# Designs tried in a protein design run: peptides against a protein of PDB entry 6B4E. Part 28

Target 1, 295 residues: chain A of PDB entry 6B4E
Amino acid sequence: TNFDKISKMFWHYKDKIAQIKQDIVLPIKKADVNVRNLLSRHKRKINPKFGQLTNSNQQLFKIQNELTQLINDTKGDSLAYHWILNFIAKAVVHQAETEVRVKPESALPLGKLTLYLLVQFPELQELFMARLVKKCPFVIGFTCEIDTEKGRQNMGWKRNNENKWEDNTSYDERMGGILSLFAIITRLQLPQEFITTTSHPFPIALSWHILARICNTPLNLITNTHFVILGSWWDAAAVQFLQAYGNQASKLLILIGEELTSRMAEKKYVGAARLRILLEAWQNNNMESFPEMSP

## One batch from the design tools (peptide; made by RFdiffusion4, then SolubleMPNN)

Design b2_p26_7_s2
Fold by OpenDDE base, seed 5:
Structure b2_p26_7_s2 (fold): chain B 295 residues (1-295), chain A 26 residues (1-26)
Amino acid sequence: as target 1 above (295 residues)
Amino acid sequence: SEEEEEELEKLQKELEEKLWKEFESL
């Protein structure tokens, strides 16, 4: 694994976030009142849609259509269009941080919606990835030390209004939620309408990169969070990952589930214990996936 | 240990190389 390349990619997305603020977010504050009013109305209509997702494909398709129409209404103004997409990117990640952290299986409908939007609106891809990397660098297999304030900030740690860091459990859960969403996106098939016309924007190979990069991470940088997000990934994508890569997938699952956990056994990480349980379940032919959505 | 890290890195590199070879043969 080339860690310099991963670091460059991480900083690319950090720069992209700064660029988005300067070129999209700040200019809209000075835009025409009609544009600002339009975007305010659209934001209010869009935001609740993510919370309206259920395990129903019918509900998913309804929301997809509604969002598509709302986004299309902004295409006449490039700045407005990019602002709405950036808002959506933020909203999706926020939904992962809040709902998926509590109910991991909710990543499936959210992931399906997100994948649809990523394909339907290609300009969302860079905006979404930048937001993901900012909030959860694990999505690209980036890790740095967290012994410094800057290191913690880079790894997506939050401070409250009293400048106190979030607790480890809250951080682990948020990272798990975001990674669950990303893992789901990587393992989903494109909607039938796009299969012949478009390549998958975030294919299953990106899951391979996450696992491989974590396995190559210096052991002194490996934390409980790494095992938590690996467990979240496993629940979200392990079945489909095995289907995609067969024997090579099996080797990598053994590597994370057995070898990496064994090497870190002295730390007694709760996340590592869970990952071992997932490995054992698989070895006993009891690997589970999220339930499929209802028609 | 450094030795354990090197072993993991070696295994991962081998897996990555094998995976890409499989894709190239498709």
Scores: peptide ipSAE 0.043, ipTM 0.664, DockQ to the pose 0.084; fails the geometry check
Fold by OpenDDE base, seed 2:
Structure b2_p26_7_s2 (fold): chain B 295 residues (1-295), chain A 26 residues (1-26)
Amino acid sequence: as target 1 above (295 residues)
Amino acid sequence: SEEEEEELEKLQKELEEKLWKEFESL
């Protein structure tokens, strides 16, 4: 694994976040009152849509159509359009941090919605990826030390209003939620209307990169969080990953489930114990995926 | 395309072999 390349990618997205603030977010605050009012109305209509998702394709399609219309209403103003897409990117990641965190299977409808929007509105792709990398660097297999304040910030740790770091459990759960969403997106097929005309923006190969990069991460940088997010990834994508890459996928699953957990056994990480359980379930021909959505 | 899938499989195999060697060397 070329860690220099990964670091460059990480910093690219960090810079993109700064750029978004300067070029999109701040300019809108100074924009015409009519534009600001439009965006405020759209924001209020868009925000609840992500929480209205269910395990129903019918409901998904309804929400897709509603969001498509709301986004299209902003296309007449490029700045407004990019602002609303950036808002959506933030809202989707926030939904992963809150809802997917507590209900991992909710990643499936959220992932389907997100993938649809990413294809329908290509400008969302960079905005979304930048937000993902900022919040959960694991999505690109980036890891750094967390012994420093800067290291913790880079790895997406939050501070509260009292300038205290979040607890380890909260961090692990948030990272798991975000990674579950990303994993789902990578393993989803494009909607039928796009299969012949568009390439998948975040294909299953990105899951390969996550696993491979974590396996190559120096052991002194491996934490419980790494195992938690691997477990979250496993629940979200392992079945489809095996379907995509066959024996090669199997080897990589053994590497994370058996070898990596064994090397870190002295740490007694709870996440590692769970990952071993998932491995054992697979070995017993009991690998499960999230339930499919209803019609 | 079928050709793209074959190339992807080949690249994946090469990547796996490399990854395994790197992991075992740790």
Scores: peptide ipSAE 0.029, ipTM 0.616, DockQ to the pose 0.089; fails the geometry check
Fold by OpenDDE base, seed 4:
Structure b2_p26_7_s2 (fold): chain B 295 residues (1-295), chain A 26 residues (1-26)
Amino acid sequence: as target 1 above (295 residues)
Amino acid sequence: SEEEEEELEKLQKELEEKLWKEFESL
């Protein structure tokens, strides 16, 4: 693992977030009143749609079509178009932090919707990755120290209005929710209409990178959160990961589930204990996947 | 086996290089 490359990628997305604020978010505040009104109306229509997802493909397709139309309505103004995509990127990640956090299987419909939008609107890809990396650097296998304020901020820790850090459980659950969504996206097939015309924007190889980079992370930087997000990834993608890489996938699952947990056993991390349970379930031929969506 | 570990490391390296190349192209 080349940690310098990972660091460069991390900082690229940090810079992209700053650029988005400067070039998209702030300019819209000064844009024509008609543009601002359009975007306000669209925002209000778009925002609830992510919470309207169910385990129904029919409902998914309905929402996909509605969002596609709403986004297309903004294409006449490049700034408005990029603003609405950035809003969607934020909304999707927020849904992962809230709903997927408490109901991991909800990542499946959300992931399908997100993947569709990422392919339909390629400009969303960079905006979405920048938001993901800002909120959950684990999606690219980035880890830094969290013993400093800057380190915690870089790893996506939040402070409340009293400048107090969020509790460890809240952080772990948020990271798990975001990682679950990303893991789902990486293991989904492209929609049928795109399979022959487009490459997958975030393929299963990105799951490989997450696992491999965590395994290569210095042990002094490994926290309970690493095991929590690995467990979230496992629930979301382990079955499909094994299908994609076969024996090589098995080795990597053993490395995270057995070797990494053993090396960190002295810490008695709850996330590590859960990951051991997932490993044992797999060894007993009881690896579970999220239920497929209904027609 | 040692051979399988070497294959895993090779695959990891190839995937990392591919990811970086794709990233630089953006």
Scores: peptide ipSAE 0.034, ipTM 0.630, DockQ to the pose 0.906
Fold by OpenDDE base, seed 1:
Structure b2_p26_7_s2 (fold): chain B 295 residues (1-295), chain A 26 residues (1-26)
Amino acid sequence: as target 1 above (295 residues)
Amino acid sequence: SEEEEEELEKLQKELEEKLWKEFESL
């Protein structure tokens, strides 16, 4: 693993977030009243849609169509279009931080919706990836030290209104929620209407990147969070990952589940203990996946 | 920017190729 290249990717997305603020978010505040009113109305209609997802494909298709119409209404103004896509990117990640955090299986309908939107609106891809990396650098296998304020900020730690850092459990759960969503997206097939015309924007290979990069991370930078997000990834994508890469996938699952946990055994990380349980379940031919959505 | 996209695509491709080599060696 070349960590210099990973660092360059990380900073690219950090710069993209700054660029989005400068070129999309701030200019809209100065836009004409009609554009601002349009976007305010659309924001209010779009925001509740993510919470309306269920385990139903019929409900998913309904929401997909509604969002598609709302986004298309903004295409007449490039700035408005990019603003609404950036809003959607933020809303999807926020849903992962709040709902997927407490109900991991909700990543499946959210991931299907997100993948549809990423293909239908290609300009969403960079906006979404930048937001993911900002909130959860683990999605590209980036890790830095968290002994400094800047290090914690880079790794997506939040401060409250009293300028106190969030607790470790809250951070771990948020990272797990975001990573679950990303893992689901990487293992989903494209909707049938796009399979012949478009390549997958975030393919299963990106799951390989996450695992391999974490395995190669210096041990002094490995925390409980790394094991928590690996466990979240496992629940979300391990079955499909094994289907995609066969024996090589198996080797990598053993590497994270057995070898990495063993190397860190002295730390007694709760996340590592959970990952061991997942490995043992797999070894006993009891690897579980999220239930498929209803028709 | 187009330049940033090209650089990102290049970095992604290089990383992917390297990881595929690591994948084949495991």
Scores: peptide ipSAE 0.023, ipTM 0.549, DockQ to the pose 0.101

Design b2_p26_7_s3
Fold by OpenDDE base, seed 2:
Structure b2_p26_7_s3 (fold): chain B 295 residues (1-295), chain A 26 residues (1-26)
Amino acid sequence: as target 1 above (295 residues)
Amino acid sequence: SAEEEEELKKLEKELEEELWEKFEAL
């Protein structure tokens, strides 16, 4: 693993976040009142849609159509269009931080919706990835030290209004939620309407990157969070990952489940213990996936 | 930019190949 290249990717997306603020968010604040009113109305209509997802494909298709229409209404103004997409990117990640965190299986309908939007609106891809990397650098297998304030910030740690860092459990759960969403996206097939015309924007190979890069991360940088997010990834994508890469996937699952956990055994990480349980379940032919959505 | 996206895709491909080669040998 070339960690310099990974760092370059990380900083690319950090710069993209700054660019989005400068080129999209701030200009809209100065836009005419009609544009601002339009976007405010659309924001109010869009925001609740993510919470309206259920384990129903019918409901998913309804929401997809509604969002598609709302986004298309903004295409006449490039700045408005990009602003809405950036809002959606933020809203999706926020949903992962809140709902998926407590109900991991909700990543499936959210991931399906997100993947549809990413294909339907290609400009969303960079906006979404930048937001993901900012909030959860684990999505690209980036890790840095968290002994410094800057390191914690880079790894997506939040401070409250009292300038206190969030607790470890809250951080772990948020990272798990975001990674669950990303893992789901990587293992989903494109909607049938796109399979022949479009390449998958975030394919299963990106799951390979996450696992491999974590396995190659210096052990002194490995934390409980790494094991938590690996467990979240496992629940979300391990079955499909094995289907995609076969024996090579098995090797990598053993590396994270057995080898990495064993190397870190002295730390007694709760996340590592859970990952071992997942490995054992797989070895006993009891690997589970999220339930499929209803028709 | 389109150039930045292309560079990133190239970088991702290079990383994929590197990582795959390493773990295939295991």
Scores: peptide ipSAE 0.026, ipTM 0.609, DockQ to the pose 0.102
Fold by OpenDDE base, seed 1:
Structure b2_p26_7_s3 (fold): chain B 295 residues (1-295), chain A 26 residues (1-26)
Amino acid sequence: as target 1 above (295 residues)
Amino acid sequence: SAEEEEELKKLEKELEEELWEKFEAL
């Protein structure tokens, strides 16, 4: 793994976040009152939609249509359009940090909605990816040391109002939630209306990158979080990953489930123990996937 | 920018190929 290339990608998205703030978020604060009022109304209508998702395709399609209309209403002003897409990107990631964190299977309807929006509104793709990388660098297989304040910040650690770092469990669960969403997106097929006209914006190959890059990460940088997010990825995408890459996928699953966990056995990471259980379940032909959505 | 997107896509492709070749040899 060329870590310089991965670092370049990481910093590209970090720079994009800074650009979004300067070019989209800050200018809207000075925009015409009518534009600000429009965006305020739309934000209030859009934000609840992500929490209204269920395991129902009918409900999904309803929300897709409602969001599509609300986003289209902003296209008359380019700045307003990009602002609403950036808001959506933030809201989706926030939903992963909160709901998917506690209910991983909720990543499926959220992922389907997100993939639809990413294809329907291509300008969302970079905004969303930048937000993902900022919040969870594991989505591109980036890892750095967390012994420094800057290192923790780069890896998406949060501080509370008292300037105290979040606890390890909270961090692990948030990273797991975000990665579950991303993993789901990578393994979903495009909606039927797009399959012949559009390429997948975040294909299953990105899951390959996550696993391979983590396998090549220096062992001194591997933490419990790495195993937690690998377990989250496994639940979300392992079945479809095996379908996509066959024997090569199997090699990677063995590498993360057996080899990487064995190399880190002295650390007694709880995430590693869970990943071994997932490996054993697969070896016993009991690999599970999230339940399919109802009509 | 369009240039940045193209560069990123190229980089992602190069990384994919490199990683694939490495694990095919295992």
Scores: peptide ipSAE 0.025, ipTM 0.590, DockQ to the pose 0.102
Fold by OpenDDE base, seed 3:
Structure b2_p26_7_s3 (fold): chain B 295 residues (1-295), chain A 26 residues (1-26)
Amino acid sequence: as target 1 above (295 residues)
Amino acid sequence: SAEEEEELKKLEKELEEELWEKFEAL
């Protein structure tokens, strides 16, 4: 694993976040009042849609259509269009941090919606990936030390208004929620209408990179969070990952489930214990996946 | 594309070999 390359990718997306602020967010604050009013109305209409998702494809399609129309209404102004896409990117990640963390199976409808939007509006891809990497650098297999304030910030740790770091459980759950969403996106097939016209923007190969890069991470940098997000990934994508890569997938699942957990056994990480349970379930032919959505 | 899939498989194999070598060497 070329860690320098991963680091370069990480900083690329950090720079992209800064660019988004300068080129999209700040300019809109100075935009014409009509544009600001339009975006405010659209924001209010768009934001509830993510919470309206259910395990129903019918409901998903309804929301897809509604969002598509709302986004298309902004295309007449490039800055407004990019602003609304950036808002959507933030809203999707926020939904992963809040809802998916407590209900992992909700990643499936959210992931389907997100994948649809990523294909329908290609400009969303870079905006979304930048937001993901900022919030959860595990999505590209990036890890750094968390012994410093800067290291914690880079790994997506939050401070409250009292400048206190969030608790470990809250961090782990948020990272798990975001990673669940990303894992789902990587394992989903493109909507039928796009299969012949476009490539998958975040294919299953990105799941391979996550697992492999974590396995290659120096052991002194491995934390409970790594095992938590691997468990979240497993629930979200392990079945489809095995279908995609067969024996190679099996080897990598054994590496994370057995070898990596064994190497870190002295730490007694709760996340590692859970990952071992998932491995054992698989070995007993009881690998579970999220239930499919209703028609 | 088929070429991209083959390249991915190659990279995956190389990465797997690197991973096993690392864990065996430790």
Scores: peptide ipSAE 0.023, ipTM 0.593, DockQ to the pose 0.084; fails the geometry check
Fold by OpenDDE base, seed 5:
Structure b2_p26_7_s3 (fold): chain B 295 residues (1-295), chain A 26 residues (1-26)
Amino acid sequence: as target 1 above (295 residues)
Amino acid sequence: SAEEEEELKKLEKELEEELWEKFEAL
């Protein structure tokens, strides 16, 4: 694992977030009143759509079509278009932080919707990835120390209005929710209409990178959160990961489930204990996946 | 696509080498 490359990638996306603020978010405040009104109306229509997802593919397709139309209405103005995509990127990640964290299986419909939008609107890809990396650097296998304020900020820790850090459980759950969404996206097949024309924007190879990079992370930087997000990834993608990479996948699952947990056993991380249970379930031919969505 | 399969094979090879280095260091 080239950690310098990962660090460069991390800072690239941090710079992209700053660029988005300067070139998209701030300029729209000075845009024509008609554009601002359009975006305000669209924001109000778009925002509830993510919460309207269910385990129904029919409902998913309805929402996909509604969002597609709403986004297309903004394409005549490049700034408006990028603003609405950035809003969507933020909203999707927020949904992962709030809903997926408490109901991991909700990552499946959200992931399907997100993947569709990423393919339908390619400009969303960089906006979404930048938001993901900002909120959950684990999606690219980035880790830094959290003993400093800057380190915690880089790893996506939040402070409340009283400038107090969130508790460890809240952080772990948020990271797990975001990573569940990303894991789902990486293991989903492209919709049939795109398979012949477009490559997968976030393929299953990115799941491999997450696992491998975490396995190569210096042990002094490994925390309970690493095991929590690995467990979240496992629930979301382990079955499909094994299908994709076979024996190589098995080796990596053993590395995270047995070797990494064993090396950190003295820490008695709750996330590590759960990951061991997942490994044992797999060894007993009882690996589970999220249920498929209804028609 | 053939390009995606080739990229996957390249990644698998890079990963196999990386995993092997880790296992030998154990």
Scores: peptide ipSAE 0.020, ipTM 0.589, DockQ to the pose 0.053; fails the geometry check

Design b2_p26_8_s4
Fold by OpenDDE base, seed 2:
Structure b2_p26_8_s4 (fold): chain B 295 residues (1-295), chain A 26 residues (1-26)
Amino acid sequence: as target 1 above (295 residues)
Amino acid sequence: SAEEEKKLKELEEEIEKIIKKLEEEK
């Protein structure tokens, strides 16, 4: 694992967030009133769509079509187009922080929708990844110390209005929700219409990077959160991961489930205990996955 | 342990090579 490379990636996306603010968000505030009105209307129509997702593919396709039309309506103005995509990126991540956090299986329809949009609108990819890394650096296997305020901020910790850090449970759950979504995206196949024409923007290899990079992270930087997000990833993608990489996947799952948990046993992390249970379930041929969506 | 760390690194490198190979073959 090249940690310097990972760090460079992390800061690249941090810079991208700053760029988005400067080049997309702020300029729209000074844009023509007609453009601002259009975007306001579209924002209001787009936002509820994510909450309308169910375990139905039919409903998914409906929402895909509706969002596609709404996004296409903005293509006449490049700034408006990028603004609406950035809005969508933020909305998707927010949905992961709220809905997926409490209902992990909701990551599947959300992930399918997101993957479709990422392929249909390639400009969304960098916007979305930047938002993911900002909110949950674990998606690229980045870890830093959290003993400083800057370190905590870099790892996606939030402060409330009283300038107090969020509690550990809240942070863990948010990270788990976001990671679940990303894990789902990495293990999903492209829609049939894109398989022959487009490469997967966030392939299963990115899941490997998450696991491997965490395994190679200095132990003094490993926290309960690492195990929580590994558990979230496991529920979301372990089955497909095994299918993709076979024996190598098995080795890595054993490494995170057995070796990493054992090395951190003295910390008595609850996330580690859960991951151990998941490992044992797999060893007993009881690995579970999210239910498939209905037609 | 140092041995465990080495093992983890080797596994990562192995899969990275596999991924690279698969990408090159596409």
Scores: peptide ipSAE 0.121, ipTM 0.697, DockQ to the pose 0.143
Fold by OpenDDE base, seed 1:
Order: structure tokens, then C-alpha cells, then sequence
Structure b2_p26_8_s4 (fold): chain B 295 residues (1-295), chain A 26 residues (1-26)
């Protein structure tokens, strides 16, 4: 693992966030009143759609169609189009931080919707990845020290209105929620209509990168959060990961579940204990996946 | 396929490197 390359990737997306603010968000505030009104109306229509997701494919398809129409209505103005996509990127990540955090299985319908949108609107891909990396650098296997304020900020820690850092549990759960969504996206197949025409924008190989990069992270930088997000990833994608890479996947799962947890045993991380339980369940032929969606 | 075999070999090599690194940090 080349950590310099990972760092460069991390900062690329951090720069992209700054660019988005400068080139998309701020200019819209000064745009024509008609454009602003259009976007305001669309924002109000789009925002509740993510909360309307259920375990129903029928409901998913309905929402996909509705969002597609709403996004297409903005294509006549490039700035408006990119603004609405950026809004969607933020909304999806926010849904992961809130709903997926408390109900991990909700990542499946959210992930299916997101993957559809990423393929249907390719310009969303860079916007979405930038938001993911900003909020949860673990999605690209980036880790830095959190002993400094800047380090914590880089790793996605939030401060409240009183300038107090969020508690460890809140941070862990948010990271787990975001990582669950990303893991789901990486293991999903493209919708049938795109399989022959488009490559998967965030393929299962990105899950491999997450696991491998964490295993290669210096042990002094490994925290409870690393194990929490690995557990979240496991629930979301371990079954499909094994299907994709076979014996090599098995070896890597053993490395994170047994070897990495063993190396960090002195820390007594709760996340590590949970990951060991997941490993043991797998060893007992009881690896579970999220339930499939209904028709 | 030949391409699949090549990919699997690359993954195996990567895993071996990871194992080695973890062993060195014992």
C-alpha cells in the first residue's frame, strides 16, 4: 500500500469540495431569481424522497423515476444541473449518517438508488465521492492521527455549536453508517438496463482497497473506529466479497477478523470484539447478509 | 481466463505483503 498515493487522493477530494463551493454553491446564490426559485422547488421535492425508501423495489423504481425527472428538468442550465447533483450527493450522505446509522439494512435501498443515479448522471460520481471522502475518509482507506484538531477534522469529526467535539460513539456510528452505504454500492450489480453499456463506477475492488489499506495502516493509527467500520462493511458486503474474490477474499477477511484484532487486543476495542464475533459466525457457516428487497 | 488468473495472482501477492507487514509489527 502506497500511503502517499492515498494521501494525494484524499487531498484531491478535499480540494474538490472547496472547488464545489466556489464554482457551484456560491455562484447559484447570485444566479437569476428564476433559477434560484426552480432549484428551491426541486430541493423541496427531492429531499423527502430519500426518506421514502423502503424494502420495496417497486417503491425504489418509483423514486428513481421521480428523481430522474426532477434532475432532467435542470439540464438546460449547467450550473443548476451541477447544483442539484451536489445537493443529492449531500442528501445521500446525510441519510447514511442518520438513517443507516441506526438501521444498517436501510443501506440496501439507499445504495441501489444511489448507484442508479451515479450511472444515470455520471457528473454525480465526482461530487458524491468528494462528499464521501470529506465525511468518511475510511471509504478510500485513508487514516491520519487524531491527536490534533486538524487531524480530527480531516478524519471527519464534527464540532457542535459550543465547539465541542462529538463523542466517540456518535463518531463511530456515523462512520459506520457512511461506510455501510459505500460498501453496499461497491457490491451491488448494475441495474439491468446498464450492464451492457456502462462499467460499474464504484466496483467491488474498492472494498478490497478499504480492507487492504486498513490492514497496512500503522498500528499506532488504528482506533476503535477502524474496527467499527470494518464491522459495518462486513455486514454490508462480506458475502458478496467472498463471491467476488473467493480464496483471496477469505484470506483478507481472516486478516482483519483474526490477525488485526489480535494485534490490537491490548486496546480492548469494542469494535474489535464485535468483528471477532462476525468472524466466528462466518467460521460457523453463519455469515449473514442484509435481506433482499421485496418486489 | 488468463486475465482472471493474473488478477488472482496479484491479489495473492498483495495479501502476502500485508501478512509480512503485520508480522513485522508484532
Amino acid sequence: as target 1 above (295 residues)
Amino acid sequence: SAEEEKKLKELEEEIEKIIKKLEEEK
Scores: peptide ipSAE 0.298, ipTM 0.844, DockQ to the pose 0.814; fails the geometry check
Fold by OpenDDE base, seed 5:
Structure b2_p26_8_s4 (fold): chain B 295 residues (1-295), chain A 26 residues (1-26)
Amino acid sequence: as target 1 above (295 residues)
Amino acid sequence: SAEEEKKLKELEEEIEKIIKKLEEEK
């Protein structure tokens, strides 16, 4: 694991967020009134779609088509197009922070929708990843100290209106929700219509990177959150991860589930305890995955 | 395939490096 590379990647996306604000978000405020009106209408139509997802593939396809049409309506104006994609990126991550955190299995339909959009609209990929890294740097295996305000900000901690940091449980759950979504995306197969024409934008290898990078993280930087997000990842992708990498996957799962938890045993992290339970379940041939969606 | 085997070997090597690092931190 090259931490310098990871750090560079992290700051690349931080810069991208700043760029998005400067080049997309702010300029649209000065755009033609017709464009602004169009985007306002589209925003109102798009936003509720993510909450309309169910465990139904039919419903998923409906929403995919509706969103595709709405996004395509903006392609005539590059700025409008990028603005709407950025809005979608933010909305998806927000859905992970709010819905997936409380209902992890909802990551599956959300992930399927997101993957479809990422492939259908390639320009969404950079916007989405930038938003993910900003909100949950664990998605690229980035970790820094959280003993400083800047460190907490870099790791995606939020402050409320009173400038108070969110509680640890809230942070852990949000990170878990976002990571669940990302994990699902990495383990999903491309829709059949794209398999021959497009490579997977966020393949299962990115899950490997998350686990490996966390294992290589200095132990003094490992927190309960790391174990929480590993548990979230496990629920979301462990089965498919094992299918993808076989024996090597098993070794890495043992490293995170047994070795890493053992090294941090003195901390008595609740997340670590849960991860051990997941490991034990796997050892007893009781590894579970999210249920597949209905037709 | 040979390519798949190569990839698996690379993953194995990475895991071994991780193990070594973890051992050094004991």
Scores: peptide ipSAE 0.298, ipTM 0.845, DockQ to the pose 0.812
Fold by OpenDDE base, seed 3:
Structure b2_p26_8_s4 (fold): chain B 295 residues (1-295), chain A 26 residues (1-26)
Amino acid sequence: as target 1 above (295 residues)
Amino acid sequence: SAEEEKKLKELEEEIEKIIKKLEEEK
């Protein structure tokens, strides 16, 4: 693992966030009133859609079609188009932070919707990834120290109105929610209509990178959050990961579930304990995946 | 396929490096 490369990638997306603000968000505030009104209407229609997802594929397809139409309505203006995609990127991540956080299985319909949009609208990919990395740098296996304010900020910690850092549990749960969504996306197959024409934008290899990079992270930087997000990843993608990489997947799962947890045993991390339980369940042929969606 | 085998080999090598790193830190 080349940590310099990972850091470069991290800061690339940080720069992208700044660029998005400069080139998309701020210019729209000064755009023609008709454009602003259009985007306001579209925002109001789009935002509820993510909360309308259920375990129904029929409902998913309905929402996909509705969002597709709404996004296509903006293509006549490049700035408006990119603005609405950036809004969607933010909304999806927000849904992961709130809904997936408390109901991990909701990552499946959200992930399917997101993957569809990422393929249908390729310009969403960089916008979405930048937002993911900003909110949850674990998605690219980035870790830094959190002993400084800057370090905490880089790792996605939030402050409240009183300038107090969020609780550890809240941070862990948010990171778990975001990582669950990303994990689901990486393990999903492309929709049938795209399989022959498009490559997967965030393939299962990105899950490999997450696990491998965490295993290579200096132990003094490993926290409970690392184990929490690994557990979230496990629930979301372990079955499909094993299917994709076979014996090599097994080795890596053992490394995170057994070796990494053992090396950090003195810390008595709750997340690590859960990960060991997941490992044991797997060893007993009881590895579970999220339920399939209904027709 | 040959390409798949090559990819798997690369993954195996990466795993071995991880194992080595972990052993050095025990």
Scores: peptide ipSAE 0.299, ipTM 0.846, DockQ to the pose 0.831

